Peptides against a protein of PDB entry 9IZ0. Designs and how they scored, part 155

Target 1, 345 residues: chain A of PDB entry 9IZ0
Amino acid sequence: ITCLGSNGHTYKQLVKGGNDDLRQDAVMEQVFEQVNGFLRSYRKTSQRNLSMRTYKVIPLALKTGVIEWVQDTIPLGEYLDSAHKVYHPKEWSLSTCRKLIAEKQMEDLETRLKVYDLVCRHYRPVFRHFFLESYADPVQWFTTQTNYARSTAVASVLGHVLGLGDRHGQNILIDKTSGEVIHIDLGIAFEQGKKLPVPECVPFRLTRDVVDGMGITGVEGVFRRCMEFTLETLRREEDSLLSVLEVLRYDPLFSWLISPLRRMKKQKMQLENFNQPESGNITTDASRDPKIQRNNVSGESEAERAILKVRQKLSSTLSVEASVGELIRIAQDPSYLALMFCGWS

## One batch from the design tools (peptide; made by RFdiffusion4, then SolubleMPNN)

Design b2_p17_7_s3 (from b2_p17_7, 9 letters changed)
Fold by OpenDDE base, seed 4:
Structure b2_p17_7_s3 (fold): chain B 345 residues (1-345), chain A 17 residues (1-17)
Amino acid sequence: as target 1 above (345 residues)
Amino acid sequence: SKELEELRKELEKARRE
């Protein structure tokens, strides 16, 4: 829909209807705005205009809301799939790579590493071409690639600290004008991604294509330094950040747990990528509610555990440089990436 | 200036490949 504002400007808005609770997204966007306040107040981050790119979310009901339409964006995964067909037309399709990884999903780590390596050899990074194609001017190219590395660094630190899950290529938008990343679908937070059918083992998405977009320096230089400055800012503002999260502890409407519906939806999406639509009307009679032992872990005890994990991630036990170095190492480790649904791109 | 010249050379190389 397009709305005319009282200021005479027209705003595009997306009305989202479905089973997704937009309250989670709205709360996470509010946390990001507070963090953006901290980033603006700290000299090392403000001098670089470091921010988490936000969008407005207005939840209207449990299953409906209005989302700000982010203009001039593309999902990272959509760009990468199209670019692979152009630059590497003789390599494997994304569907072939997905199929091979999942056929081996139940195998040992050694077998999964061999399959991941094989997929990586037949599906090479292409994300550098986004910047080369989109920006004919060298100054615009450098500026947008720098903005990409900066925004990815902020999102990586925040994603780790807040335990953001489900960071696949369709939930990461690229702004075609600025080169900045925009994270969407924030309903898996506080390490609830570890409860998915394929557990998330990386702190944030730092796949080969995410690195290829950073240019010749890869993770070294702008990205690493911006992660360090972001983490230094969050450590400085730990009490302020924890105070924002404590307000959510007492919100009876905030879910610290992944919803059973969202878990089932993600499980279906992971399975439907393998089944061609055989038109079989499997009327799975939904009547067998598997007794999901709701371990009545009170929502309060999950909130407390989540806040404790945030505090632990902000600990000054390691230097900022050592902490960022370890996060970058883990996020790029084949032993973790081989376990993911799409760790190669 | 030097960093911008290296970037231009890489951009020209990437456009020839």
Scores: peptide ipSAE 0.000, ipTM 0.340, DockQ to the pose 0.015
Fold by OpenDDE base, seed 2:
Structure b2_p17_7_s3 (fold): chain B 345 residues (1-345), chain A 17 residues (1-17)
Amino acid sequence: as target 1 above (345 residues)
Amino acid sequence: SKELEELRKELEKARRE
């Protein structure tokens, strides 16, 4: 849908069915705006224009909502599949890689590591080409690659702290103008990704292609330093951030638990992605919500656990540098990536 | 805090729309 705003601008909007998911996204976007306030208040983050890129989510009545269509974006996974076919036409297809990982999903870690290594040798990183293709001017190239590394650093810290899940290549958009990342589909938060059929074991997405987009320095330099400055800011604003999350504890519309329907939908998508190439049309079939009586008592206990886990992640027991170093290590560890649905790209 | 009150207002607005 294209809407004419009261300001005379035309806004393309995505109408999505599913009230619960849109409210989760809207609440997480509000948390990101508060975090962006903290990032603007501190000199180290403000001087670098560090922010989580946000988009407007307007939950509407009757299981509908309007999502701001982010113009000039591409899903990371869509770009990577296309670019891999161009730059590595003799390597394995994404479908072949997915099939091999899927066929070995129930095997031991040693077998899964061998399959992951094999897939990695037959599916090399290409994301550096996004910047080389899109930005012929060296200043634009450097600026956009820097913006990518900065935005990825903010999203990585914030995604870890809030326990954002389902960070696959279709839920990460790349802004073609700025090089910034935009995270979408935020309804798996507070470590609920560990409850998926394939448990999420990494703190954030830092796959080989995500690193390849940072250029020759990889995770070193801009990315690492921006993670450190972001984590330093969040540690300083711990009480403010926890106070923001406490508002959600009393939100009867916010679910601290993954809905059984969303879990089943993600399970189905994971199973379908084993058998079919990702046709990027996530048609949200409005399946009948069974009236599961949400026991309010379970939601409050899960909110308390989530807040305690956020506090634990903001602990100053380790230095900012040590904490960021460990997060980067874990996010790149083959022993975790081999367990993921798509850890090779 | 002021920020908490702003967040509550935004949440309440998003529920009324």
Scores: peptide ipSAE 0.000, ipTM 0.261, DockQ to the pose 0.021
Fold by OpenDDE base, seed 5:
Structure b2_p17_7_s3 (fold): chain B 345 residues (1-345), chain A 17 residues (1-17)
Amino acid sequence: as target 1 above (345 residues)
Amino acid sequence: SKELEELRKELEKARRE
């Protein structure tokens, strides 16, 4: 929809309806605003303007609402597919790579690693070109690449701590003005991504293209240090963050579990990516929503487990540097990326 | 405490809208 604001400006807004719990997105955005408060209060993070980019979500009903249209953005996956065709026209298509990985999804790890390596050799990173094409001025290029590495570091730590799932290239927007990442569709949190048909095995998205966008230093330098400062801030503010999550525990409308419908929709999207994209409007006939009696007792136990898992991720048993080092290692490990739906880009 | 009370108010507002 297009709305005329009281200031006389026209704003585009996305009306999202159906089985997507926009209240979960709105609540996660409120958690991000609180975390942004902690990042602004701490000297090491405030001096670097570290923040999780947020967007406005206005719930209109239990399953409907208005999302702010983030202007001047592109989905990471849309850019990567287009850029790969331009820079590597002799390499495999994204569809070919997806098909080969998916045909081997039930095979052993050794076979999946061989297929992943083969795909990686035939689909090279291109995301560095986003910054080279978009920013002719060297200062703007360096600033936007730095903003990208910083925002990706914040999103990676916060996404790991909150257990954000479904971090595919269509759910990560790039701001064309700032180079910052915007994470959208936050309806998979608290490690519920491990309950997907293809389980998420990485703490956050740190694929070869995500790293290629950081420039010649890759993960070493701005990204690693900004992850360290973000994790140090979250460890310092552990009690504040846990208190924010405890408010959500008593929200009868917040879902600590992935909805069966969202799980089925993702299973279909993962399966339909095997067949040619018929542009069929999937009007999912919303008529047979079984009244999921949310037994309050089951929701409280899952909330308690989620909060306990957040506390465990904020543990000071390892140094910040050791914890970040291990997270970066796991997020780039071929043994995990080969198990992902799209771990090569 | 203040931030938690603001978050509660925003959650309560988002429930009433």
Scores: peptide ipSAE 0.000, ipTM 0.263, DockQ to the pose 0.020
Fold by OpenDDE base, seed 3:
Structure b2_p17_7_s3 (fold): chain B 345 residues (1-345), chain A 17 residues (1-17)
Amino acid sequence: as target 1 above (345 residues)
Amino acid sequence: SKELEELRKELEKARRE
């Protein structure tokens, strides 16, 4: 839909009516606004304008809401698929790479590493071309690439700390004006992604294309430094962040458990990308089983466990530099990337 | 030449940040 704002601007809005609990997204956007407050208050992050890009989410009903359509954006995965066909037309298609990874998903780590390496040799990074194509002025090119690296660093730290899962190329938008990343579909938080059939093994998305977008310095420039400053800010504001999360612990609208429907939808999207035939009988036996009380005790226990994990991730047992260094190492480790649905791009 | 030197200065500034 297109809405006319009170300011006379027309805004495209996405109405989602299909089983996506937009309350999760709305809550995570509120957490990001609080974190953006901390980033603005701390000198090292404020001087660099570090922020998590947010978008407006208005939940209207249990399964319906309005999402702000972020103008002048493109999904990272859409750009990468298009650009890869242009720059590397002799390499494998994204579908071929996905199929090979899928066919070997039940194999041992050694076999999966060999398949991952093979896919990587036949699907090279292209994301640097986004900046080269979009910005003819060298100053704009450098500014937007810097904004991308800064924005990706903030999102990577927050993704790790808050346990944001399923950060695949369709859930990351690139702002064509600023070069900043916008994370969408925030319905997997607090490490719920580790409970998926294909568990997320990386703390955040730092694939070869994500790194290629940082330019010639890769992770060892603006990105690493902005991760360090972001983590330093979050460690300093630990009690404030935990207080925000404790409010969510008691929010009856926030689900600390992945919705079975969302899990099934994600599992189905993972399977549909593999051309597995629809085993059609999703009997929606929405039997009103009075398990509501058992779900609350399990939800509270998961909320407490989630908050404890956030506290553990904010621990000062390691230096900021050592912690960021280890996160970057793990996020780029082929042994973890080979286990992902799409770890090569 | 000047643009390349400016780009080098910006790159070196970004490495020092």
Scores: peptide ipSAE 0.012, ipTM 0.353, DockQ to the pose 0.015

Design b2_p17_7_s4 (from b2_p17_7, 10 letters changed)
Fold by OpenDDE base, seed 5:
Structure b2_p17_7_s4 (fold): chain B 345 residues (1-345), chain A 17 residues (1-17)
Amino acid sequence: as target 1 above (345 residues)
Amino acid sequence: SEELRELEKELREAIAA
C-alpha cells in the first residue's frame, strides 16, 4: 500500500495478514529500541554508532498490521543469487546446491560434511562485490563495509542472546545507502528455531558470504571488536534487558512458542523452495486458523525458560573475548553449517 | 565416496549441457 502522510509525502507500506504474528515483530522491535538505548548510553558502543536497525510495525488486529517498507534495501539472498550468476557463471546454481544438501539431509554427519564441502567448492562467496560495485569512492566503500560489519556484529550478538531464528538470506536486508543489515520476520525467537524441521544449530548467520562482505580482515577486524563491545553492553544492562523481557511475560498477545501454523508454513516454504526458483510472491493463503487453546500456564513456563536462557547467555563466567570467540567459532563450524538449510552462502 | 564423485560428474555434465 502507498499512503499519503499528513506531511504530503508518500510512504510505501507492507500490509501483512494471516499467519504472520506481527505482534511478535512489534515486540521484538520494541526490545531492539531498548537495546539501542543501552548501546547509545555506553561509551564503547556509542562512539561506534552501534545499533540494531529497526523498522516500524503497527499491529492493527490479531495477526494483521502494517509494516514499514524499508526503502533502498535488497534481501541478502537475492543479491547473492544474482551476483553468483555474474561472477561465477560456471559454478553450480543455488538450486543445485539446495538439492544436494536436501537429498543428503537424512544421512550421517560425515556424509553431510562431504556434501557441504563439495557445495562450497562449487559455490564460492561473492558478497564482497556488493561493496565494490555499489561504491566507487574509496571512502564510501570503506564506510559502508564498516557499517555492514558493525551492524552484523550487533545483530549477531542480539540474535544469539534473544535466540532469533529463521535467519535465512531473505530475512536479512542490506541497506544500499549505509551498508547496514536489517533483520525482518522476527516471529521465531527464544530458540524456537531449534523446533523447526531443519533445526537451527548456529547462534547467528555467519556463512562464507556474510564473512566475505566484511572484506579482507573477515571476522578478525571490526566485526569481532563490535561483537565484544555489544556483548559487554548487554552484560552491563542485563537487569534492564531482563526487566523488558519480564514485561513481555505479561503481554497476553506475545507468543513465546512458535505457532504450529507458522511452523507448517515455514516447513512448506522450505519444501517448495527445493522445487521452484524463489518467486518472491508470498501468497498468504488464508486457511482457517484452528483455535489454539492458549494455556496461559504453558506460556508463563516458556517465558520463564526463555528469560533463564537469556540470563545464561549473558553470564560473565567467560570473558567477553572468550564468549565472542566461541560464538564466532560455532557460527562458522562446518559441522553445524552442513546441518543447515543453506549453510554454504 | 564413489557416489558423491558420480553425482559431481552427473551435475558437471548437466551444467555443461
Scores: peptide ipSAE 0.021, ipTM 0.489, DockQ to the pose 0.031
Fold by OpenDDE base, seed 2:
Structure b2_p17_7_s4 (fold): chain B 345 residues (1-345), chain A 17 residues (1-17)
Amino acid sequence: as target 1 above (345 residues)
Amino acid sequence: SEELRELEKELREAIAA
């Protein structure tokens, strides 16, 4: 749909219908706006314009809403699939890599590590080319690559703290104008990604292609420093962030648990994505939601557990530098990435 | 304290809408 704004500008909007609980996405976007307030108030983050890129979500009904269409974006996974074919035409296809990982999904860690290494040798990083292709001016190139590293750092810290899940290449958009990342499909939060058929083992997505986009410094310099400043801000605003999350405890429509239906949908999509290229066809299969009686008692206990985990992640027991160093280490560890659905790219 | 209540209010209003 194209809407005329009160400012006279036309905005494209995506009407999302089906089984997607846009209320979960809308709530997470509101949490990001509050965090962006904290990032603007703190000098170290404000001076760098650090923010989580947000988009407007208006839930219209239980299964229908309007999402702001983020113009001039591309899914990270869509760019990477195209770029790998151009820059490495003799390497393995994404489908070959996925098939090999899937065939070995039930094997031991040692076997999965060998398969992951083999896939990595036959599917090399290319995401640096996004910036080299898109920006002929060296100043624009450097600026957009810097914006990418900054936005990825904010999203990585915030994604870890809030336990954002399902951070695959189709749920991460790249803004072609700024180089910033935009995270979409926020319905897996508070570590519910660990309850997926392929459990999430990393704190955020920091795959080889995500790092390749940071340029010659990789995770060092801009990315690391921006993670440190973001975590320092969130630790300072811990009580404010926890109070924002306590409001969600009293929302009867907010789900602290992954719904069985959403888990089954993600499971089907994971299984289908082994056999088909990731066509971003959100098959909105209109499966009738059985009225699962939400046991209210389970929701409150999970909310409390989620808030306690957020508090634990904001603990000052380790320095900001040590905490960020450990997060970066874990997010790049082959022993975790080899267990992921697409940990090689 | 007041800022926090305003933030809680805005979030509650956004959830209720």
Scores: peptide ipSAE 0.000, ipTM 0.200, DockQ to the pose 0.019
Fold by OpenDDE base, seed 3:
Structure b2_p17_7_s4 (fold): chain B 345 residues (1-345), chain A 17 residues (1-17)
Amino acid sequence: as target 1 above (345 residues)
Amino acid sequence: SEELRELEKELREAIAA
């Protein structure tokens, strides 16, 4: 829909209808606004303008809602597919890479690592070209690349701490004006992504293309330092953050359990990301309903477990530097990336 | 048409709050 604002500006709004509970997305955006308050209050983060980019979500009745159409953005995955065809026209197609990974999904880790390495050799990173193409001015180029590394660092820490899953290239927008990342479709939080058929294995997305966008320093520059400052801020504001999450524990609008419909939709998207439909009538005989072990985990028990996991991730047992170092290591580990539906890009 | 009017009403109420 197109809405005329009270300011006389026309805004495009995406109306999601049917089975998409946008209340979870709206709640996660409110958590990000609170975290952005903490990032503004702390000197080390405020001096760098560290923030999670947010978008407006208005949940409506009947599991419908309105989402702000973020102007001047592109999905990361859409850019990468297009850029890869331009810069590496002799390499494998994204569809070929997906097919090979999917065909070997049920194989052992050693076989999956060999396939992942093979795919990586035939599909090289290109995301550095986004900044080189989009910004002719060297100051603007450096500023936008820095903003990308900063926003990716904030999103990576928050993604880990809040257990944001399914952070694939279609759920990450790039702002063409600022270079900042915008995470959309926040329908999986608090590690519920680990319950998907293709479980979330990494703390956040730090694939070769995500790193290539950081420029020559990769993770060792702005990104690592901004992760450290963000995690230091969240550790200082642990009680404030946990208090916000405790309010959500008692919010009847927030589902701590992934709905069967949302699980099926995400499962279908994961399967469709592996299987580009060749035009054949694949009657997916839905008869192999993987026994939803309805572990009768009460929503309250899942909320308590989620809050406990957030507290554990904010633990000061390791230094900020050691914790960030381990997160970066795990997020780049081929043993986890080879298990993802698209860990190579 | 009624669903669209309810959506437009809920949107106006949510923007006014």
Scores: peptide ipSAE 0.000, ipTM 0.261, DockQ to the pose 0.024
Fold by OpenDDE base, seed 4:
Order: C-alpha cells, then sequence, then structure tokens
Structure b2_p17_7_s4 (fold): chain B 345 residues (1-345), chain A 17 residues (1-17)
C-alpha cells in the first residue's frame, strides 16, 4: 500500500499477513531506537554516525501488521545469487551448494568441514562487486563501502548482544543508496536461533561475501573499529539497556520464546530450500518429539535467562578489543560456518 | 585431499546426471 504521511510525502508500506507475529519485530525496533540513542550520545559513535538502521513496524493484530517498505533496497541473498551467475557462471549454483551442505548435515564435523571447503572453492565471494557496479563515482563508492562496514559492525554487535537469529541473506537488506544494512524479520532473538533445526552457532553473519563487501581491508578496517566503539558504548550503557529489556519482561505481548509455528515454518522453509523431491510423508509430527520436555520454564524464567545472557555479553572481563577480536574469529571460523545452513556466502 | 577429490568427482558425476 502507499500511505500519505503527515508531511505530505507518500510512503510505500508492506502489509504483512499470515502467521508471523510482528510484535517481536516492533519490540526489537524499539530496542534498536534506544540503542541508537546511546550511539548518538557517545562521542566515539556519534562522530561516526553509527546506528542500527530501523524500520517502522505497526502490529495491527496477532498475525497482521504494516511494515515500512524500505525503498531502494535489495536482499543480500538476492544480490549474491544474481552476482554469482554474472561473475562466476562456471561455478556451482546456490542450489547445488545448499543441496550438498544439506545432504551432509548429519555427518561429523570433519566431513562437514570438507564439504564446506569444497563449496567455498566452487562458490567464490562476489559482494565487492555491489559497490563497484552501483557507484561510478569513487567518492560515492568509498562512502557507501564505509557505510556498509559501519552498519554491518553495529548490526553485528547488536545482533550478538541481543542474540538475533535467522540472519540469512534474505533477512539482511542492502540500501542501494547508502550501502547500509537493514536487518528484517527480527522474530528470533535472545539466542532462540540455537533452537532452530539448524542451530545458529555464530554470533552474527560474517561470511565470506559479508567480508568481501568491506573491500581490501576486510574486517581489519572500519568494521573492527566500529564494532569496538559500538561494544564500548553498549558496555557503558549496560544498565540503561538492561532497564529497556526489563520493561519487555513485563510486556504481556512480548514472547521470549520462538513460537512453535515459527519454528515449524523455518523448518519447512529449510526443507523446501533443499528441493528434496521425495515427498516422503515424514509427517514428523514435530509436536510429538517427547524429549522436548516441556520443562514449563515459565516465560519469566526465559526472560531472566535472556537478560542474564545480555549482561554476560556486556561483561568487561575482556577488553573491548579482545572481545571484538574473539567475536570476529568465531564468526569467521569454518568449524562454525560449516554447521550453518548457508555459511559459505 | 583424496577423499575431497572423490567427493568432488561424485558430485560432478551427480551434477552431470
Amino acid sequence: as target 1 above (345 residues)
Amino acid sequence: SEELRELEKELREAIAA
């Protein structure tokens, strides 16, 4: 839909219907706005205009809402799929890579590392080309690549601290004007991504293509420094951030747990993306896995654990530099990326 | 290294079929 704003400008809006609870997205966007307040107040982050890109979410009902359509964006995964066909037409298709990783999903770590390495050799990074193609002016190119590295750094720290899951290439938009990343579909937070059928093992998405977009300096340039400044700001504002999260603990509309429906939907999407033609009626009635002891861990006990985990991630036990260094290391570690649904791009 | 070459070969054969 197109809405007329009070300022006389027209804005495109996405009406999202179905089974997706937009309340989670709306709450996470509110947390990002608070964090953007902290980033604006702190000299080291404000001087660099560090922010998490936000979008407006208006939940209208349990499963329906209006989302701001971010104009001039492309999903990272859509760009990468198109760019790989152009720059590496003799390499494997994304579907081939996905199929191979899926077929070996139940194998040991050593086998999965071998498969990941093979996929990486037949599917090379291309995301650098986004900036080279989109910006003919060298100043625009440099500015946009810098904005990308900055926004990715902020999103990486926040994504780690808040335990954002489901950070696949379709849930990360690239702003074609600014080069900034926009994270969407925020309904998997507080480490609930570890409860997905393919558990998320990395703190944030720092795949080869994500790094390739940072240019010649990779992670050692603007990205690392902006992660450090962002984490330093969040550590300084720990009590303020925890106070925001405590308000959410008492929000009856907020869910600290991944909904069974969302988990099933993600499971189905993962299976469908593998194009396994055998419609074997594995009615894995995922309702009946009896070893999910519904430990009636009250939603309160999950909120408390989530807040405690945020506090632990903000701990000053390690320096900012050491903490960021370890996060970057883990996020790029093949032993974790080989376990992911799409760790190669 | 050899197992990777075999896996690459099997994959090429499976993609060519």
Scores: peptide ipSAE 0.018, ipTM 0.565, DockQ to the pose 0.032

